# Designs tried in a protein design run: peptides against a protein of PDB entry 8BZL. Part 47

Target 1, 228 residues: chain A of PDB entry 8BZL
Amino acid sequence: SYDRAITVFSPDGHLFQVEYAQEAVKKGSTAVGVRGRDIVVLGVEKKSVAKLQDERTVRKICALDDNVCMAFAGLTADARIVINRARVECQSHRLTVEDPVTVEYITRYIASLKQRYTQSNGRRPFGISALIVGFDFDGTPRLYQTDPSGTYHAWKANAIGRGAKSVREFLEKNYTDEAIETDDLTIKLVIKALLEVVQSGGKNIELAVMRRDQSLKILNPEEIEKYV
Target 2, 242 residues: chain B of PDB entry 8BZL
Amino acid sequence: SRRYDSRTTIFSPEGRLYQVEYAMEAIGHAGTCLGILANDGVLLAAERRNIHKLLDEVFFSEKIYKLNEDMACSVAGITSDANVLTNELRLIAQRYLLQYQEPIPCEQLVTALCDIKQAYTQFGGKRPFGVSLLYIGWDKHYGFQLYQSDPSGNYGGWKATCIGNNSAAAVSMLKQDYKEGEMTLKSALALAIKVLNKTMDVSKLSAEKVEIATLTRENGKTVIRVLKQKEVEQLIKKHEEE

## One batch from the design tools (peptide; made by RFdiffusion4, then SolubleMPNN)

Design b1_p11_1_s2 (from b1_p11_1, 4 letters changed)
Fold by OpenDDE base, seed 5:
Structure b1_p11_1_s2 (fold): chain B 228 residues (1-228), chain C 242 residues (1-242), chain A 11 residues (1-11)
Amino acid sequence: as target 1 above (228 residues)
Amino acid sequence: as target 2 above (242 residues)
Amino acid sequence: KREEIAESLYE
């Protein structure tokens, strides 16, 4: 027997389960992405780690490939599924096409996956949004955002999670060519943006940076404090 | 809102999965399970609630399951669900071993099961598993490890943690008494008894009501041992004398 | 307790 459709149109044309999944995203901690000239930066609000919890197992930023990384907001378990599928696709692409994925390609893949879960019987939408950043093989920095609906867009800067509105408002005001003129300024912009919503300053921020032809680098707390 | 809490795979208007929350709440009524990571080993301690005189007492473990040579787990929640999940863990571990000719890394086994759990929260016609698990293990990558997973498919690594009845209180006690970097298996065992004595809904802690397993390394091999009743009795006695 | 459970699901 086919499972009953979960995501259906309301009489007024709404997909309630998708909208509610977006509410799930808002329960997640804030993540921000900024595209600089030669750098992409992800910043996230650190969730408080319990005293006896291993910090290694608490990650909001992850690598999808050598040239692509992702931050998410929403259901942690859902995110793991998406991340794993994306990683497999990145490797598959390298094997079949003999080139790494473009940031747009892997974003589209993730978006398509999400979209299918909005239309398939017996499946609920993924309760996550993602910021996907990286470099194309030509050295172009990219930032994409996906939501539970499976939509995706390219951004100069964006934010997801509970404080996304405030962060976006800040970015709209402060994202200028001058503000991203250097790598350091770009990083500073991300930190300032997160500080709009993060309590207790730089200690509760995690930052990841990717530069051309370089691997993902997670900044340590001391490095972050230099920008505050 | 009853209209959103009766279906397993539906978000509430606020983005909540009520069936997952209810499953986790139900686990709070299950027997207490503790896990403690030490420098020289890791242990599980679990409350045994079903004590029947006619049960075969020979190495009987109600709550602790050996998964492979390098890992064991304890369960809190629905017994039938636990049996299904523990079987899956064993199958996953075995398939990995056959495919790669190496034991599955601990975290990879945990995540594999967590993906299954997550699926039961996302695919229609299925309910979440009413089970939380504690995993203990050793691998060459991270050494001794302790993990906790819940019905959502979420998991985390821990130095010490508790699931089941009075888990919050137990965790608080563990936070107070756990000494990072100084925890021996011996001290961990003592701590486990101390916490169980305070958190179990029993008038007096007895060896018949407690299951303890330790995972250690001896001569480059993992040893998983369920403590004998006499050993548990001795631990309880030592605690009572302190 | 319910709120704590709910919060634990999200990151």
Scores: peptide ipSAE 0.327, ipTM 0.715, DockQ to the pose 0.785
Fold by OpenDDE base, seed 3:
Structure b1_p11_1_s2 (fold): chain B 228 residues (1-228), chain C 242 residues (1-242), chain A 11 residues (1-11)
Amino acid sequence: as target 1 above (228 residues)
Amino acid sequence: as target 2 above (242 residues)
Amino acid sequence: KREEIAESLYE
């Protein structure tokens, strides 16, 4: 019998491979996203980079387009495939529609891609969840999450990966209008949220910030320490 | 569960890809390959395990393959899989050259192959490639580069790294002795010999059991050179005298 | 060692 990856319904209606893919996500390091008033912030737990490894090749946060960035948790190789396809779609959209994608559009595209891999015989689901943030053309900040099933939702704040539960609990308690009143406060909120699960403080955190009408900025460790 | 061990492209209940893990484990038993990045070049050093006297052509390189004028790779794992992947690398590089009239950037070639590897972990009827690769190259974007990829389709850039047998020990030694910013190709060669001497399961390191290639820039051109046996002997001798 | 391999696949 050919060893085929099969995603089928169990008798009780479960898609086990999708559920197992969600378990794969939990093996990933924690990522958090927060939507502020005029800012979107992604924070990730840094995996310890080997001493002789080039840090340039270790990225958990990536740009999909000028107005959209993504953090993921789960299988690194799977993420690369999704990222590449999303980038192509962003460029294609610019060419065909003559406008950048909305954050919702590209999220839906990614979600649809994931969903197809849950239904196609001979394919396993993607073992990744993603936080997708950015700005629509009208300047509205957006945050979306996708999971291996291909579901997606808009969020004010959310987290994925191994520490997601603790981070979400923190955000549920601390996400208020006052907490996101300024860009700096929003960044601080993300850092505080990550510190719930990240050991050794700011040294193990990577932060990406996108402000209205500005490009994605990855904060350096010194900049992060200012918020700690 | 044994059920998830037999299927190549499914998640375990814990979210693991066992076939990928097993492929990586298998590579741990392959011959040792080292890569070291220097300021003025990059090198690959590989263990030669199959020295058959009856081989008609001394395969100039059993484990080191030239990919194009600017890149080479070394392989640890299943030989047949390696042949397929190295051929694919060459094809990708040539197609790029034809399409864009310039050499493919090093990382882009690595990622292209890694996408193929990843596909073999996701699509049914396929098994992971039982191969890890070290890539050395030069491009105008990043200069000299060293990459490692594994059966999962994951890759990373390195200053120095090792795959195959005793790779963990080799990496530890490299971490101890690699001097960032001060590494010359000459010193890198010496380091490679030192590490191989300690990691290879041989009583005495000999030139016949080691293959070394260097990638340098001369007059604005990339030069990939496999060291002659005499050159390797000299390196070994020098090491023994220290 | 096996667990290290497994962990290396995820980010």
Scores: peptide ipSAE 0.420, ipTM 0.795, DockQ to the pose 0.797
Fold by OpenDDE base, seed 2:
Structure b1_p11_1_s2 (fold): chain B 228 residues (1-228), chain C 242 residues (1-242), chain A 11 residues (1-11)
Amino acid sequence: as target 1 above (228 residues)
Amino acid sequence: as target 2 above (242 residues)
Amino acid sequence: KREEIAESLYE
């Protein structure tokens, strides 16, 4: 009989598969999220795309709905599954409740999904963390993080992936009300934070911006260079 | 034998469920949660370990959850498991209210969740929840109540108890200092601070590291209140002066 | 690193 229990407790009370999934996240490229006053910004480290690889297929930032977007770190294939499930839920919510999801709602959905995979027979945890940003219906900007365990919290700013520690340290020092006073300053903060771990400057950074009552905008490299 | 370590629903030769035991070991690594029953109320006191500067909302209560108007709980263990269980508790309580047009009795809510926990220890392919809970509540049947439940699905009523890190030491202290029949909420709060000060692996107890909630009855209504940081500071200061 | 991860899993 195949031992179907993948995620089990160790004698010392650890869920090793969840811990290893978190290690998988650390192997991912860095993603940063910052909540401003009327803006949410996601920044990611661009992986060196192989010359023959279509850049369109390597997106670490994706829209879940018109008012919510997500960046992830970890296993790309796992992320695809989570993103698709989240998108379906966002649409379902619009149909059943006649309103878009709150950022907290969809985060909780994703978190619950991840938690189930830590407790289901024959399933391993998702090897991804996610930064989920967007606007609630009342126009409040939100930033959430979720990890492989299914935990989630609201953040002013946070980072995930390989360089997350350094980026978080930077944000802890530099995130102030003055630093996010304007949209441009908020974007600049994200860029500066990413530059702590990205060596080749603005060319290796992808930035997504969502403003109140506006759709997700991905900045082009020229726009990013204006801030650096 | 290593074979019994990986299966959730199999007894060891000695009749032990190792996965349940291991889940309980996991809880031992969690922050301390304390519950004390008084004559005029019930309280929960919980250690706050995760103070992050970049958190968006200083959640007034990270570890204490309001379940309904008459009940609250504190959790020790895996955070994601705790979130699932606390949501389930709220759903059970709400469904009962809708069905019977009265609040669910405290013990029934605890039992309902314990049945779920037990199922995860018996039915194949699922691991136990790595969470213990303390429940405080009031109902018309038994008045003020304090319950504890663990990953096995076992539960019990308590006058005072502790879960999480250093729980055994805390329980020992509670046994020594708890005076049956003479416990006021005020004295219970003082006792909670005393026990936390000794059991928390912190050089100095601070209000930022402690969450306290009280459940009382006022004008025939249950009042669940999370103490403000200033109030907790005063309790700590009072303890240091004694 | 493992200890930090483990601590993050628990409330």
Scores: peptide ipSAE 0.095, ipTM 0.584, DockQ to the pose 0.036

Design b1_p11_1_s2 (from b1_p11_1, 4 letters changed)
Fold by OpenDDE base, seed 1:
Structure b1_p11_1_s2 (fold): chain B 228 residues (1-228), chain C 242 residues (1-242), chain A 11 residues (1-11)
Amino acid sequence: as target 1 above (228 residues)
Amino acid sequence: as target 2 above (242 residues)
Amino acid sequence: KREEIAESLYE
């Protein structure tokens, strides 16, 4: 039934539902990712957590595996689906290949998943973009971005969400070898970038840091303030 | 464009899912449901609207459902949708128990249903469920818990929250009066009555119009109890005297 | 109110 076709080409060659899904991403709070020399950092704008809400259940940054984490912007429920599938794939890969996924591999998996939802009859695109960071087994830090279309690219630094344009402009100006010379400087760069769009300083920022051969660390507000 | 208002699973040009938004708005017209987490238990309080004299005295909980031995939920929205979802919750919980020989963790049950809800927002030919749920439960991982889910498939954990009619006002009141770390089940019950009294569109709160369930732990077992009408009356009376 | 609902869907 043609009535079930959600994502179709317009006469001028546009996939409107994909484009509109990208607009959904822009409604999400800002996320930023930066690749340092031996560190990857994700920073996100925290939505004002309601006073009575359990913070444990509000996570914009999620671990996919021990060596990979992801931040997203867009529809929260959509993100959960993607995250769960990615986690399953990471575990499956460990079982079948006997090695953890590369960051590129899991990104490609997520991208492929998203792409299928742009081409499958009766399915709408995912309304999320994701920043995926981590370390390959050889110790190389990686940062990837994927969007609702299923496209993905590797980045030195990037941002997604409502304030992404401003953050990217900042990163384009300030991302230098000197700016990422140390882990601390890299973290500082992320914070400064987020502060371009986040109001009220460090209280509204969540930071995740992954260093080479170390587990994901979520910084507490006090730790974040040290870099401000 | 009105075109995007009628289709169930499409994005608007602005990236909005109007049918999900409309479903959530519709829930705002449903009876009020409250959930409050205490140190020694968790409770649900729900408005009972279908009071018909010809209803058999079998006080079936209209809005509060036991899901398993450790969890219960309340619903706001379309009754038929609620029945489907509550049944699914029970099935998920039982399948988990059968498979793992232990009760399903509270959050896992919530997320399982939320994934179903989400699917109804993404797959064509389906409409969003017109239902929000409050979940109360206990598990060995996090103890007493309160969750809220909506038609989008989004969920969150709460110390106290409200869905349905005048939910925003109720949440505001809860924020003002909820004392973190000091909330007993007794205090929570009193708070529930206080909030319902202010948020329900009734001249006087009566026990016949309110359902309350508590979830506690006794001797290492979860106890889910629906309060008797007399108990609710006593709570209301106590509130009126303060 | 509707705008609040809309905002709640996105993170």
Scores: peptide ipSAE 0.415, ipTM 0.790, DockQ to the pose 0.820; fails the geometry check

Design b1_p11_1_s3 (from b1_p11_1, 5 letters changed)
Fold by OpenDDE base, seed 3:
Structure b1_p11_1_s3 (fold): chain B 228 residues (1-228), chain C 242 residues (1-242), chain A 11 residues (1-11)
Amino acid sequence: as target 1 above (228 residues)
Amino acid sequence: as target 2 above (242 residues)
Amino acid sequence: KREAIAESLYE
């Protein structure tokens, strides 16, 4: 019975609403993140855009700041709330600390936000997981994941959403120093990983690349095909 | 202690928000609303179901609301919820205007309301709004725009779309007949009539049962106009002659 | 139809 209070522990110590929120994440399309040597790459499974829909309004990858990007899986509306809060925090940090956020900092902020929604009466957890990538001010590439519980960890590579298990298995086998030796190889790794779960090849993949000291670049379909 | 009925904003074991799904299902039973984006304007067409002879003011527009000088919306779903949301849209738009001394961009207004809708799916003691909206507008950033939002707080931009009763069929028809890049407001109006004629559960389409609003630009100003009954009649007549 | 609605909520 899911009629239980949002913030109560089960007798066996489970937070059911958090677990159920994780199930919501699994309903989302797959997102992959890979940290290379001097590059971070996000790849997502594109949901088929309706013929008459404006593609501008359908994005799974967004910039949080100039140095940080995020992909998510789960409830789209929930993601928008998290993204907006994170963007505000990034700007606030720039104003108060006079430096951009570290990837860890903004991840921790998002994680804390999520955690609060697991503990506050009258609030359900966010039904999203996020892959957060970017560069710290010192030029170090970072990849973090956060889930509905508010936990977060740093990763070399990871995946979230419907096909995450298969993608992770692929990454566990194929993520090597050799595989990420160059930017192009890193991008190829992400594409190959996504192809484990995405049907119809490169047309259903969106890729975002952030290189050191460069802005976020979303690859067009033609650019993606060069790697496939 | 406000006993938040936890049922309204909880995940199912499968990660579903049933109340949101049910709200969306309810909207499927509401009157049909269409939106079509053209090169020279954007329009809303809505089914008018409540024609009661004893209604004092023929609500000139039951389903189409002017939000500000640059935007209008149509609603499908629970009328009371619609009234609350349309009022909120107006307030948001006015607050923005006062704060920034310029009209709110169309998408920002849509997202602001969508954030409110989302909140009603996440905060206890609240139920989702049983309303979907179509938004038409113009701003200096993107020109003419058409948006759709639903009870979840999701939204999207569209060239043409439909909400309410028989929306799926309407969307299918729009996909077939919508010509990208070649759509004039005139052709859009004709298309709207065509689609409504097929999707409305009426034997004969009449001007009394259809509300149409157009948004255009004239002399650097946005003009929102609700078509007169005679104009709608002419559109229907033209359709019947084809 | 209901499943389509449900799926539309997730990205």
Scores: peptide ipSAE 0.419, ipTM 0.798, DockQ to the pose 0.827
Fold by OpenDDE base, seed 2:
Structure b1_p11_1_s3 (fold): chain B 228 residues (1-228), chain C 242 residues (1-242), chain A 11 residues (1-11)
Amino acid sequence: as target 1 above (228 residues)
Amino acid sequence: as target 2 above (242 residues)
Amino acid sequence: KREAIAESLYE
């Protein structure tokens, strides 16, 4: 029998496969996003790279376009599919509309993709959440989150993955206008937030920053230590 | 709990894909395959399990497959699945070549197959491929490369790694003996023999039970060579004398 | 071993 009905409503109205996909997200390492005044920052818990593994192939933060970056938590292979689709859409948008995507647009695209996989026969939901950051063409910094259900919202700051709850609690207490007054303070906020859940300090943190009219910059460990 | 074991492409309450996990577990029972990256080349070493005297056609390579002029792979897992995937790899590589008039970059070929693997973990009516692959290759972007992929569609680049039976032990040995930046193809070959000798469940390592392929660059061209039995014998002999 | 496999799927 073709297991066509993977994601169906339970008698009590739950979409269990979506909920379970959310549990898959919780198995991922923590990612945090913060919107500053003129900067967006992504921080992730760096998974210990196995000895002899090429670090180049282990990335939790990726560019979708010149003005948009994404961090994810959950199934790595699922993430790759979403990232590829998003990248194609970003390029397509540039060709058809002659402008780069807004952060909201590409987030909505990703969310729609995820939603379709919750409703299509013979497909399971994506086991990933994503933090999508970037700048709109007007120079406004944006942060969005999407989850396996296909829902998305704009955030000032948010976190996903196994330590997300603790990080969010920290951000709720510490995210103030003063805390994001400068780029450096914004970066520091992200690092402090991650340190709530990451053991062994700055060595296990990967940090990416995008400033207005600049491409994604991944900070090296030495740069990160300056903020610790 | 059993309900999640029987259905393909569903999450458990804990967010696990059991069919993928089981596929990966199954690969642990397959013959050992090693990959080692060196400064001047990359190699695959694979265990030969089926030596039937009555086989009419001596397949020169049972477990190592040439994908194109610049890439080869080794497989651990279900043979039929491996055949499908290796054929697909060849097709992808050829289509790319036709479309772009250049060889497909190594990582792109790996990712293309990984996307297929991932699809078989997400689309209903399909089961995960019960195969892990080691890829060796050369391209102008990154030079010599070694990749590993699994049934989930995950992949990674490696300096040295192992799949199949006793892979964990092999990886541990590789971690101990692999010298970063100092690995020559010659030393890599010796290391491969050393690791296989300890990880293969055979009383004595013989050339008949081991396949080795090397990928090198000669005069600006990639050369993929399967070592002759005599060459493998020499490597084994050298190891025994050390 | 099985748990290690499971963990390897997530990032």
Scores: peptide ipSAE 0.359, ipTM 0.725, DockQ to the pose 0.823
Fold by OpenDDE base, seed 1:
Structure b1_p11_1_s3 (fold): chain B 228 residues (1-228), chain C 242 residues (1-242), chain A 11 residues (1-11)
Amino acid sequence: as target 1 above (228 residues)
Amino acid sequence: as target 2 above (242 residues)
Amino acid sequence: KREAIAESLYE
């Protein structure tokens, strides 16, 4: 029955549910990703955590594997589904191929998952975009973005969510080889970019840093203030 | 647009899921449920609305459900939906126990149900569950825990929270009076009564209209206890004397 | 109140 189709083409060729899912992403808080020389950095706007809320359960940045992290914007519940499936795939890959996933591989997996939900009858698109960062086994830093449509691209720097436009404009102006010459400068760039849209300074920013051959590090507020 | 209001799993032009929002709105009209985490335990307090003298089965607990030996929940929203979800929680917990020979971690049980809720927001032909839940539990990983979940499939851990009628006001009161790190179960019980007294649309709080359950640890075992009516009366009396 | 609900769905 055509009445069961959620995502269908309009007469003018639009997939409205995909477009509307992109609008859902814009309702999410801002996330930014930057690829440095030997570092990848994710920064997110922290949603005002209620005083009585456990911060552990409110995470916009998550590890998919030891070498891959993801930030998202949009529907939180949708993100959880994507994250869980991606984690399973990362582990499966380690078992079957005996190597960790490349950042591109897991991005493609996520993208394919999203795409299927745009074409499957009775399913709505995922209302999330994701920034996926990490290191390939050869030590190359990578940054990818995925959208509700299942489209993905590699980026030097990008942003998603409500303030993404402003952040991208900032990055377009300020992302230079000099700006990412060191790990610290790269981190500073992310913070400065987020401060374009985040009010009240470093208290509302979460930063995740992954350096070559190092595990994911979530910076504490004190560490963030050193860069502000 | 009314067009997007009627379809269960469709984004609006603004990227909103109206049916999920409406489900959450409906829960706002349900009886109040409170959860408070203490250092030595965790509690649920729920409003009883259905006091009918002709009810044959004395349901000791209308809104509080034991899920397993280490977890309980309270529900706000559509009763039939709540029954389905609480049953599912029990099944998930039992299957985990059978598979791993240990109780399911609290957050994992919550997440499992939230994934189900989320699915009902994404798959066509289904409506969102009209239910929010508060979960209390203990596990060896995080100790005493309190969680809240809603029809969207979102969840969060809390020190104290409220769902149902006047939940926003209740949360505000909890924020004011909750002392982090200093909350005893006794103090939590007193706080629960205080908040319920202010948030319930009753002239006088009575023990017949309130259900309270506590989860504690005794001799290395979790104890889930529903307070007797007399105990609740004493708590109310104490509050009236403060 | 409705706007608060809507906001709670997104991160």
Scores: peptide ipSAE 0.415, ipTM 0.796, DockQ to the pose 0.834

Design b1_p11_1_s3 (from b1_p11_1, 5 letters changed)
Fold by OpenDDE base, seed 5:
Structure b1_p11_1_s3 (fold): chain B 228 residues (1-228), chain C 242 residues (1-242), chain A 11 residues (1-11)
Amino acid sequence: as target 1 above (228 residues)
Amino acid sequence: as target 2 above (242 residues)
Amino acid sequence: KREAIAESLYE
């Protein structure tokens, strides 16, 4: 069956394993990214944590470097591999080039990594999509999205995971210059977008913000409630 | 035999590489890309299928990529594969420039990539790249040039050609309307619009769905320019009036 | 049980 072949084309020109990896992404909880004027915001739907599970161990948002962070949807274990590789690359870049990576650079790195796993017979595609946000050295905020195929694009706003369609539809309607005029409005936009798919309000949302020349900040639940 | 369909680097009993054929089939479903060589320049015209409102405006060209100061390419097929190949093209071009202190000749760049494509059909347990490319360029050896390459690693120079969806029909139209020796960029642009209007699977051709780049020489320098949407609109309008 | 395990693999 062509469906079982990891890195071969079907007769009609499809890479089924890549398509199935995209289905794996849809099983992940929703993540949203929005680029504001001087801020980038990531929001994620919190997965139900077992009663005795440490919340620290369930994070969909992580820093890749001081100027770049990522949210993902899909296979957690796959994400860990990608994140670690990306972090190493960020550090390597700092050492060899003596500058931090651009958001585009690290996105391209991740995308290339994913692409290679779609072309090697010994490897299956990564079952993750990622939203990568940050600031370039010139202070420009960036948002990129990548999928299991290794494609990547820059976005003003985007979403991944199970509720991505609804969130994207919301963002398409509501992302305006006015809606991102301030940092607070940008954060509100992300929250409102997530509320399209997240049940039980702000308690099930995790938000991360990065401002120019500032480190990634994870908002606490109380801070989130101020925007709801 | 299913056995030959599932392996990337083996021949069928008939001597066919099915994975390459299947890659080409995938390209046939991709957006149309057209190239036309004129006396005073070369152009690429590509179908833009993915129009999303939330895309960052920085990406003016979805399918057309500048490779260096003297070359650009258009891609039909798998986007991720295309990104890998276009990056490789840029790297090859830069390495050559660094080594020889002159731009890489157009055909040499095309050949270098084609060798890579071919390798992915023969070695390493890799699948073929699901990408065909059109290359436009200028060099001191041959002047303005247009090339096409496919997943097999084959390439050829062209006066006009098309890849992607309805490419065969497009090529037929180009054969009918292309006048060798009399083709100006202006006429080439008009021809591109004419062909795209007939070959694109759209009800009406619009500027938002078409990317066009031209490569010209001005004052001894190569100029690669992506046409503005308004310019494309004017071309479409002119075609409709005719 | 299999579904629960499967779901646990995704975030």
Scores: peptide ipSAE 0.220, ipTM 0.579, DockQ to the pose 0.186

